# Peptides against a protein of PDB entry 4N78: the designs that were tried, part 126

Target 1, 186 residues: chain A of PDB entry 4N78
Amino acid sequence: HFQVICRLLGYQGIAVVMEELLKVVKSLLQGTILQYVKTLMEVMPKICRLPRHEYGSPGILEFFHHQLKDIVEYAELKTVCFQNLREVGNAILFCLLIEQSLSLEEVCDLLHAAPFQNILPRVHVKEGERLDAKMKRLESKYAPLHLVPLIERLGTPQQIAIAREGDLLTKERLCCGLSMFEVILT
Target 2, 155 residues: chain B of PDB entry 4N78
Amino acid sequence: MAELQMLLEEEIPGGRRALFDSYTNLERVADYCENNYIQSADKQRALEETKAYTTQSLASVAYLINTLANNVLQMLDIQASQLRRMESSINHISQTVDIHKEKVARREIGILTTNKNTSRTHKIIAPANLERPVRYIRKPIDYTILDDIGHGVKW

## One batch from the design tools (peptide; made by RFdiffusion4, then SolubleMPNN)

Design b2_p17_1_s1 (from b2_p17_1, 5 letters changed)
Fold by OpenDDE base, seed 2:
Structure b2_p17_1_s1 (fold): chain B 186 residues (1-186), chain C 155 residues (1-155), chain A 17 residues (1-17)
Amino acid sequence: as target 1 above (186 residues)
Amino acid sequence: as target 2 above (155 residues)
Amino acid sequence: SLLERAEELVREALDSL
């Protein structure tokens, strides 16, 4: 599903969705969640000492339950605050999954474009083969597929310009050094 | 453009008219040949004349058809070339627009990104000196020292 | 080509007219 969403939205659509999600998250954090946190801080027991271990686990649990009774029984906390936290969590997860899906798509695009851009994978060298000779053979094999040099030789000036720009856009992908998710976490 | 216009407005219509006129003329020639054959005392001569006119007429029609066909083909070739040029121009415009849109999209999404902290894979420079793991000698903690600290129920 | 020769023959015939 996320892969399909990435394909349908493209960079522009993803940017718009991410921006709107950030607005929603910001609104939730600075608004409702902040207010609930403030309220919780106000109702939090000022002095909560560790009970003696002699009370055992049940006694300690009951002690903390009693100390936090007002907080636990706060109905709005469960219905509103936790729902908002869930929404924030879902938004974060959505952003993560979108970025991962986009990265996969970009990697696939880069891999598909690589033969046309003189980007060759490191070839596994069998015992006894020289890496340099194998790489040179590979380079010679794919040399006719180099799109920009081909167009520079056969194309019009306008086509050459378009090809160069297209090549640059193909090479420059987010997965190469950029992260959206890190921005969302900050 | 001038050549195409000349073909469309003058040469092809002119060729069609010429072919039509040729048809009417052929009918007259046929009538003449028929009458000449009937009225002539020398039927062999009349037949030879008819053959000559027939050959001439066929040659003229063939020429007119060929000329017209060539003009039509030329017209179509010019039009095809024009369409190809238009297609190329449209494609170039489309590609330019797409590249521009992509650049805008890249800028927009770029604002929402930060550089991946490539965790410098600290080359675990294996310290050259394998410091011999200091043999952690677990000294058994003698808990008997705590036996005196607490109200043990002396059974 | 045979067609070119035919055209030439027709042209010659037409020019002789």
Scores: peptide ipSAE 0.016, ipTM 0.652, DockQ to the pose 0.005
Fold by OpenDDE base, seed 5:
Structure b2_p17_1_s1 (fold): chain B 186 residues (1-186), chain C 155 residues (1-155), chain A 17 residues (1-17)
Amino acid sequence: as target 1 above (186 residues)
Amino acid sequence: as target 2 above (155 residues)
Amino acid sequence: SLLERAEELVREALDSL
């Protein structure tokens, strides 16, 4: 699904969606969640002493449950605040998954473009074969597919410019060094 | 363009008219030959004259048809060439627009990106300097990540 | 036939155009 979404939306659509999600997340965090957190902080016991260890884990839990009773019983916390946190979480996950899917798509594009851009995969050399000889054979095999040099030789100046620009755009992908998710987390 | 216009407006219509006029002339020649043959005491001479006129007439018509046909073919070739040039121009514009759109899109998404922090430090350090131009670090695409994706021919 | 020869003559004339 995310792959399809990435293909459908493209960079622009993804950017728009991400931007809107960021706005939503920001709104949730700075608005509703912040308000709930402030309220919770106000209701938080000013003095919470550690109970004696002699009460054991259940007793300690009960003690803290009692101390935090007002917080636990805060109905809006469960219904509204946690829902908002869930929405934030979902948004974050969505962004992560979109980025991952986009990265996969970009990598696929790069792989498809590689033969045309003189990007050759490292050939696994079987025992006894010279790596250099194999690489040379591969280079020779794919040399006619080098798009930019081909267009530079046969194309018009406008075509050459477009080809170079297209080549650059093809090589420059987000997956090469950029992360959207890091921005989302900030 | 001038050549095409001349072909369309003058040469081809002119050739068609000439061919039509030739028909009328051929009819006159035929009538003449028939009458000449009937009236001539030397029928052999009249026949030879008729043959000469027939040959000339056929040659003339053939020439007219050939000229007209060549003009039509030339017209079509010019038109085809014009269409190809127009197509090329449209394609160029289209590609330019597409590249522009892609650049805009990439800029937009780029604003939402930061450099991948390769630093092993787990600290989600908010990059302080938002203003640093996202340098595309041309890291060589490690295609090995894709080695596991797809039935790569294990050479 | 005279017609065949006429056709040949016409063809030759056309070829010589």
Scores: peptide ipSAE 0.016, ipTM 0.641, DockQ to the pose 0.005
Fold by OpenDDE base, seed 1:
Structure b2_p17_1_s1 (fold): chain B 186 residues (1-186), chain C 155 residues (1-155), chain A 17 residues (1-17)
Amino acid sequence: as target 1 above (186 residues)
Amino acid sequence: as target 2 above (155 residues)
Amino acid sequence: SLLERAEELVREALDSL
C-alpha cells in the first residue's frame, strides 16, 4: 500500500503530506499534549519518597497507586491525551513507512537506470578470473545502452540538454544520502 | 512552408484544372477522329491518325495524373514532416515542463530531508532550529547500497 | 497487330514518365 501511495503521490505529493503531518504532530504536541503534561505535572506529588523495601512489591505498588491516584483517575488522560499520542505515533510511523517505501522505489529506479547510465554492477569474480576482464566485457556489452553518450552523438542540442538533465535527476535520489525521518525525529 | 503553399495553392489546383481541360479536349479529339474517319476516303489512314491521337491523348492524361499524384504525395509528405516536427516540439516542451516540475518537487521534499548521519553516536542532537537552507550537498551517489538488495542476478 | 503496337507505345509512354 505504501509503495502504491509513493508511486501515486510522487515527490511533490509526499512532500505535501509530510509537511501537513508535521504540522499536525506539532499542533498535537504543542497544544493538547503539552496542556495535559502541564496538568499532570501540577497534580504530580511534589515529594514522592521511595517506600521502604520492607513493604514488599505489593505494598510498594499500593503506595504508588495511592500517590498517583489522581493521575490514574484522570479520565481525560485515557480518552484524549492517549488518543492524541496515538495519532502522533501513527503519523510518525506513517512517515517512516513512506520514506522506506520511497527508498525502495528509488532503489528500483536506480537499478533499472544503471545499464543506461554506465553504472555496472559488481560482478562476482570466481576464483581465477580477472575482474578487469569481466568488467571490460560488461562495459562492452552495455556500452550501446549508454543513453547520454548516445544522444550526444545522435541527438539535437535540445535533446542532449534534456537527456543530461534527465540523467542527473535519475541519479540524484533521496535514498543516496538524505533522510526525511531524521528530520521528523528532530 | 513556401513549397507546401505552392503545392496547395498552385500546383494541385492547376493540375486538377489541367485534367478537367484535358477531358474537354479529349472529347473534341474524339469528335474530330470520328468525323475524320467518316469523311475520309482513306479509312486506313484515318484509323492510323485516330490511333495516334488516342495514344497521344492517353499519354497526356497519364502524365497529368502522374504529376498531380506526385504533387499530392509530396504535399502529404511535407505535412507529415511538419506534424512530426510539431510533435517533437510539443514533446520537448512537455519534457522540459516535467523536468522542471520534478526539480521543484525534489526541492520541496529536499527541505524535509537531512543528511544521513553515519555517526554511531546516539547523541540526540536537539535540532538546532536554524533554518539552515538545506544546502543541496550533491553527495556522490553511493551505489554500494544497491549491492545488498540485488539478490537476483545469480551469475 | 496495330493494336498491339499501340499498346506497346502506350506502355512505353507510361514507362517514360
Scores: peptide ipSAE 0.017, ipTM 0.638, DockQ to the pose 0.005
Fold by OpenDDE base, seed 4:
Formats: structure tokens, sequence, C-alpha cells
Structure b2_p17_1_s1 (fold): chain B 186 residues (1-186), chain C 155 residues (1-155), chain A 17 residues (1-17)
């Protein structure tokens, strides 16, 4: 589904969706979540000493449960705050999955365009073959497919310009060095 | 433009009219030849005259049809060339617009991106044994894992 | 035949155009 969404929206649509999600997340964080966090901080025990290890894991758990009883029993925390946190989490996950899907699509595009852009595949050299000879054979094989040089030879100036621009746009992908998700986490 | 207009407005309609007129004339010639053959004491001469008129008439019709056909073909070639030029122009404009839209889109999404901190991944010294590139088995992302997360919007 | 000659004459006339 995310791959289809990426294909349908394109870069512009993805950008719009991401911007809106960021607004929503910001609104949730700065609004409701912040208010609940402040309230929780007020009711948080001022002094919570680490229980002695002699109480064991169950005793320690009971201790913290007792210390946090008021927080755990806060009904609005479960109904509203956790819901908002889920929404934020969903938004983050959505962004992550969109970025991953977009990256996959971009990689596929790069792979498909490679023969036309003088990008030679990494040649697995079998034992006994000279890498240079194999590379030359590949270069010779794909040389006729180089789109920009072909159009530069046969095309009009306008076609050449379009081909160069198209080539550049094809080569430049987010997956090569850019991350949206890092911005979202920031 | 002028040539196409002449073909459409003058040459082709003129050729069609000429062909129609030729039909009418052929009917008159046929009537004449028939009457001449019946009335003539020298039937051999009348037959030779009829042959001559028939040959002339067929030649004239053939010429008219050929001329008209060539004019129509020429018209179609001009129109086809114009359409090809128009198509080329439209395609060029379309491509230019698409490139522009893509550039705008790239800028918009670019604002939402940061440079990946390329952690200096130490040159993974390719172990001498080139492990076969693990076929990226596209494990279908099981999105069902997300079914338990959030409002359960089944996408 | 007279018809064959007529056809030839027509063909020649057409070829002359």
Amino acid sequence: as target 1 above (186 residues)
Amino acid sequence: as target 2 above (155 residues)
Amino acid sequence: SLLERAEELVREALDSL
C-alpha cells in the first residue's frame, strides 16, 4: 500500500502529506501531550528512592506501582494522552514507511535507468576472467543505450536540453543522501 | 499553408467537378458513337471512330483520376506533416512542464530532508570471498504488524 | 481480337499520360 501511495502522490504529494503530518504531530505534542506531561510531572512523586534489591523484581514492581498509582489510575491518561501518543506514533511510522517505500522506488528507478546513464552494474568476475575485459565488453554493450550522448548526436538543441535535465532528475534521488525521517524526529 | 489551401479549396474540388463533367461528356460521346454506328453506311469507319473516342475518353478519365488522387495524397501528406509538427511541439511543451513540475516537487520535498550523516562506514574490506549479493528477498512488509497500533485503520 | 487491340491502345494511351 505504501508503495502505491508513493507512486500516486509523487514527490509533491508526499511532501504535502509529510508537511501536514508534521503539523498534526506538532499540534499534538505542543498541545494535549504537553499539558498531560505537565500534569503528570505535578503528580509525580518528588522523591522516588530506588528500592533495595532485596525486595526482588516483584517487590520493586509493587513499589513502583504504588508510587505511580495515582498516575496509573488517572483515567484521562489512558483515554486521551495515550491516544494522542498513538496518533503521534502512527504518524511517525507512516513517515518512516513512506520514506522506505520511496527509497525502494527510487532505487528501482536508478537501477532501471543505469544502462541508459552509463552506470555499469557491478560485475561479478568469475574466476579466470579479467575484470578489464569484462568491463570493456559491458561498456561496449551498453554504449548504444546511453541516452544523453545519443540525443546530443541526433537531437535538436531543445531535445538535448530536455534530455540533460531528465538525466539529472533521474540521477538525483533522495535515497542517495537525504533523509526525511531524520527531520521528522527532529 | 497556401499550398494546402489551394488543394482543399481549388484543386481537389476542381478535380472532382472535372471528373463529374467528364462523366456527362462520356455519356454524350457514347450516345454519339451509338447513333453514328447505326446511321453510318460505313460501319467499319464508325467503329474506328468509336474506338478512337473510347480511347480518348478513357485516357482523359485516367488522367483526371490520377491528378485528383495525387492531389489528395499531397494534401494528406501536408496534413500529416503538420500534425507531426504539432505533436512534436506539444510533446516538447509537455516535457518542459513535467520537468518543471518535478523540479518544484523536488524542492518541496527537499525542504523536508536532511543530509544523512554518512557514518564513515569503515570500508568494509570486501572479504576475499565475494559473498554472493544476498538477493534482497523483498519480504513483503507485513503491514498487519501495524494493525494493533493506533485506531486500527485497516488500510 | 479487336478487343485486345483496343485494350492495348488504351494501355498505350494511359502510359503516355
Scores: peptide ipSAE 0.016, ipTM 0.643, DockQ to the pose 0.005

Design b2_p17_1_s2 (from b2_p17_1, 5 letters changed)
Fold by OpenDDE base, seed 1:
Structure b2_p17_1_s2 (fold): chain B 186 residues (1-186), chain C 155 residues (1-155), chain A 17 residues (1-17)
Amino acid sequence: as target 1 above (186 residues)
Amino acid sequence: as target 2 above (155 residues)
Amino acid sequence: SLRERAEELVREALNAL
């Protein structure tokens, strides 16, 4: 599903969706969630001392339940605050999955374009074969597929310009060095 | 453009008119040949003359048709070439626009990106001193201590 | 005379072609 979304939206659509999601997340964090956190901080016991270990785990738990009773009984926390947190979480997950899907699509595009861009995969050299000889054979095999040099020889100046720009756009992908998700986390 | 215009406005219409005129002339020639044959005392000579005129007339019509046909073909070739050029131009513009849109889109999404921090995997220097796992002496949780606090149903 | 005229007409017609 996310792959289809990435294909349908393209870079522009993804950018718009991501921007809007960031706005929503920011609004939720700075608005409702912040207010609830502030309220929770106000009702938080100022002094919460660790009970003596002698009370055992159940006694300690009861102690904390008593100290946090007002927080636990805060019904709006469960209904509104947690819902907002879920929305934030869903937004983050959505962004992550979109980025992952986009990266996969970009990698596929790069792989498909590679033979046309003189990008040759490193072939596994069996023991005893010269890597250089295999690479030369591969280069020779794929040389006729090099699009930009071909167009430079046969094409008009305008076609050459477009081919070069297209080649650059094909090579420059986000997956090569950029992360959207890191921006979201910051 | 000038050649196409000449073909469309002058050569082809002119050829069509010439062909139409030739039809009228052929009818006159036919009438002449018929009358000449009837009036001539030497029918053989008249027949040979008629054959000559017929051959000449057919040759001229064939020439006119051929010329007209060639002009039409030339016109079509020029038009086809123009269409191809227009198509190429449109495609070029379309590609340019698409590239531009893609660049804009990439800039927009690029603003939402940061460089992947190649976290230099700090060599987790394994602390040389493997602190001996402190034997978690599981002190048996003596649950009997809790027996006195609860409402002990004395079984 | 008629032949000459006819020949002339045919010549003219052929020349017009």
Scores: peptide ipSAE 0.019, ipTM 0.644, DockQ to the pose 0.003; fails the geometry check
Fold by OpenDDE base, seed 5:
Structure b2_p17_1_s2 (fold): chain B 186 residues (1-186), chain C 155 residues (1-155), chain A 17 residues (1-17)
Amino acid sequence: as target 1 above (186 residues)
Amino acid sequence: as target 2 above (155 residues)
Amino acid sequence: SLRERAEELVREALNAL
């Protein structure tokens, strides 16, 4: 589904969705969640001493439950605050999955374009074969597919310009060095 | 453009008119030949004359048809060439627009990105003890682990 | 007849235009 979304929206659509999600997340964090956090901070016990270890795990749990009783009984925390946190979490996950899906699509595009851009995979050299000879054979095999040089030789100046720009756009992908998710976390 | 216009306005209509005129002339020649054959005492000579006129007339008509056909073909070739040029121009514009749109889209998404912090590969300090290279057993990547993440149809 | 053939050719040529 995310791959289809990436293909459908393209870079522009993804950008718009990400921007809107960031706005929503910001609004949730700075608005409702912040207000609840402030309220929770006000009701938090100012002094919460660690109970003695002699009370055991159940006793310690009961102690903290009693100290946090007001927070646990805060009905709006479960209904509103946790829902908002869930929405934020979903938004973050959505962004992550979109970026991952986009990266996969970009990698596929790069791989498909590679033979046309003189980007040759490293051939696994079996023992005894000269790497250089194999690479030369590969280069010779794919040389006729080099799009930009071919168009530079046969095309009009306008076609050459378009081909160069297209080649550049094909090579420059987000997955090569850019992360959207890091910006979202910031 | 001038050549196409000349073909459309002058050569092709002129060729059509010439064919119509030729038809009328052929009828006259035929009538003449028929009458001449009937009236002539020397039927053999009249027949040879008829053959000569017929051959000449057919040659003339064939020439006119060929000329007209060639002009029509030339016209069509010129038009086809014009269409191809127009198509090329449209394609160029379309590609330019697409590239521009892509650049804009890239800029828009680009502002939402940051450089991947390539963590400087901390010098993996080779532990002093050369632990025997654990044979990298290529565990086949069980892609079935991904089957549960998507609403894949449990077959 | 040659005449009929010639007339037919002319007719065909005219109809094709």
Scores: peptide ipSAE 0.017, ipTM 0.655, DockQ to the pose 0.006
Fold by OpenDDE base, seed 2:
Structure b2_p17_1_s2 (fold): chain B 186 residues (1-186), chain C 155 residues (1-155), chain A 17 residues (1-17)
Amino acid sequence: as target 1 above (186 residues)
Amino acid sequence: as target 2 above (155 residues)
Amino acid sequence: SLRERAEELVREALNAL
């Protein structure tokens, strides 16, 4: 599903969605959640001492339950605050999954474009073969596929310009050095 | 453009008119040949003349058709070439627009990104001197020392 | 037949063009 969403939205669509999600998250955090946290801090027992271990685990649990009874029974906490936290969590997860899906798509695009851009994978060298010779052979094999040089040789000035720009855009992907999710966490 | 215009406005219409006129003339020739054959005392000569006129007429029509056909083909080729050029131009514009849109989109999403902290995998340069793993001798912690401090219920 | 001869003449005329 996320892959399909990424394909449908593209960079622009993803940007818009992410921006809106950030606004929503910000609104939730600075608004409702902040208010609930403040309220919780106010009603929190100022002095909560550890009960004696002699009460055992059940007694200690009961003690804390009693101390926090007012907080636990606060209906709005369950219905509103937790819901908002869930929404924030979902938004974060959504952003993460979108970024991951986008990264996968970008990697695939890069891999598909690589032969046309003179980007060759490191080849496994069998025992006794020279890496350099094998790489040269590969380079020679794929040399006819180099799109920009081919267009520079055969194309019009306009085509050359477009090819160069297209090549640049193909090489420059977010997955190469940029993270969207890190921005969301900040 | 001038050549195409000439073909469309002059050559092709002219060729069509010529062909039509030729048809009319052929009818006249046919009538002449028929009458000549009927009236001539020498039927063999009249037949030979008819053959000659027929051959000439057919050759002329063939020439007119061929010329017209070639002009039409030339016209179509010119038009096809023009269409191809237009298509190419449209494609170039489209590609330019797409590239521009992509650049804009990338700028927009770029604002929402930060550089990946490539954790410099500090090449843990294995210190050359592998300090001999100090054999951690697990001395069993004797917890009996704590028996006196706890208010444990003396069963 | 006269028709066949006529066709032949046409063919010759066309080939001469």
Scores: peptide ipSAE 0.016, ipTM 0.651, DockQ to the pose 0.005
Fold by OpenDDE base, seed 4:
Structure b2_p17_1_s2 (fold): chain B 186 residues (1-186), chain C 155 residues (1-155), chain A 17 residues (1-17)
Amino acid sequence: as target 1 above (186 residues)
Amino acid sequence: as target 2 above (155 residues)
Amino acid sequence: SLRERAEELVREALNAL
């Protein structure tokens, strides 16, 4: 599903969606969540000492349950605050999954374009073959597929310009060094 | 442009008119030949004359049709060439616009990105200061990052 | 027939072109 979304939206659509999600997250964090956190801080027990181990696990649990009873019974916390936190969580997950899906698509595009952009795969040298000779053979094999040089030789100036720009856009991908998710987390 | 205009406005209409006139003339020649054959005492001579006129008339019509056809073909070729040029121009503009739109999109999404720090620890750092949107600096693309993902066709 | 001769003449005229 996320792959389809990435394909449908493209870079422009993804950017818009991400910006809007960031606004929503910001609004939730600075608004309702912040208010609930402040309220929770006010009702939080000022002194909560660790009970003695002699009470055992059940006794310790009951102690903490009693200390946090007012928080646990706060109905608005369960309904509104947790819902907002879920929304924030979903937004974060959405951004992560979109970035991952986009990265996969970009990688596929790069791989498909590689033969046309003078990007040769790493050559595995079999025993007895010289690396240089094998590389030269591969270069010769793929040389006719190099799009930009081919168009530079045979094309019009306008075609050459478009080919160069297209080549650049094909090479430039977010997955090569950029992260959206890191920005979302900051 | 001048050649196409001449074909459309002068040569083809002129050829059509000439062909129409030729039709009228052929009818007159046919009537003449028929009457001449009926009235002539020398039927053989009249027949030979009719043959001569028929041959001449057919040759003339064939020439007119051929000329007109060639002019129409030439007109179509010129128009086809013009359409191809227009198509090429439109395609060029379309591609230019698409490239521009893509560049804009890349800039917009780029604002939402930061450089991947190799530090594995995605520390969810609580947003301290709103880091200023780091201007997208075009770094050279290191394709070596893709080496681990793709089962490169081991040739 | 006159028709056959006329057809032949037309054929000849076309071939002469």
Scores: peptide ipSAE 0.016, ipTM 0.634, DockQ to the pose 0.005

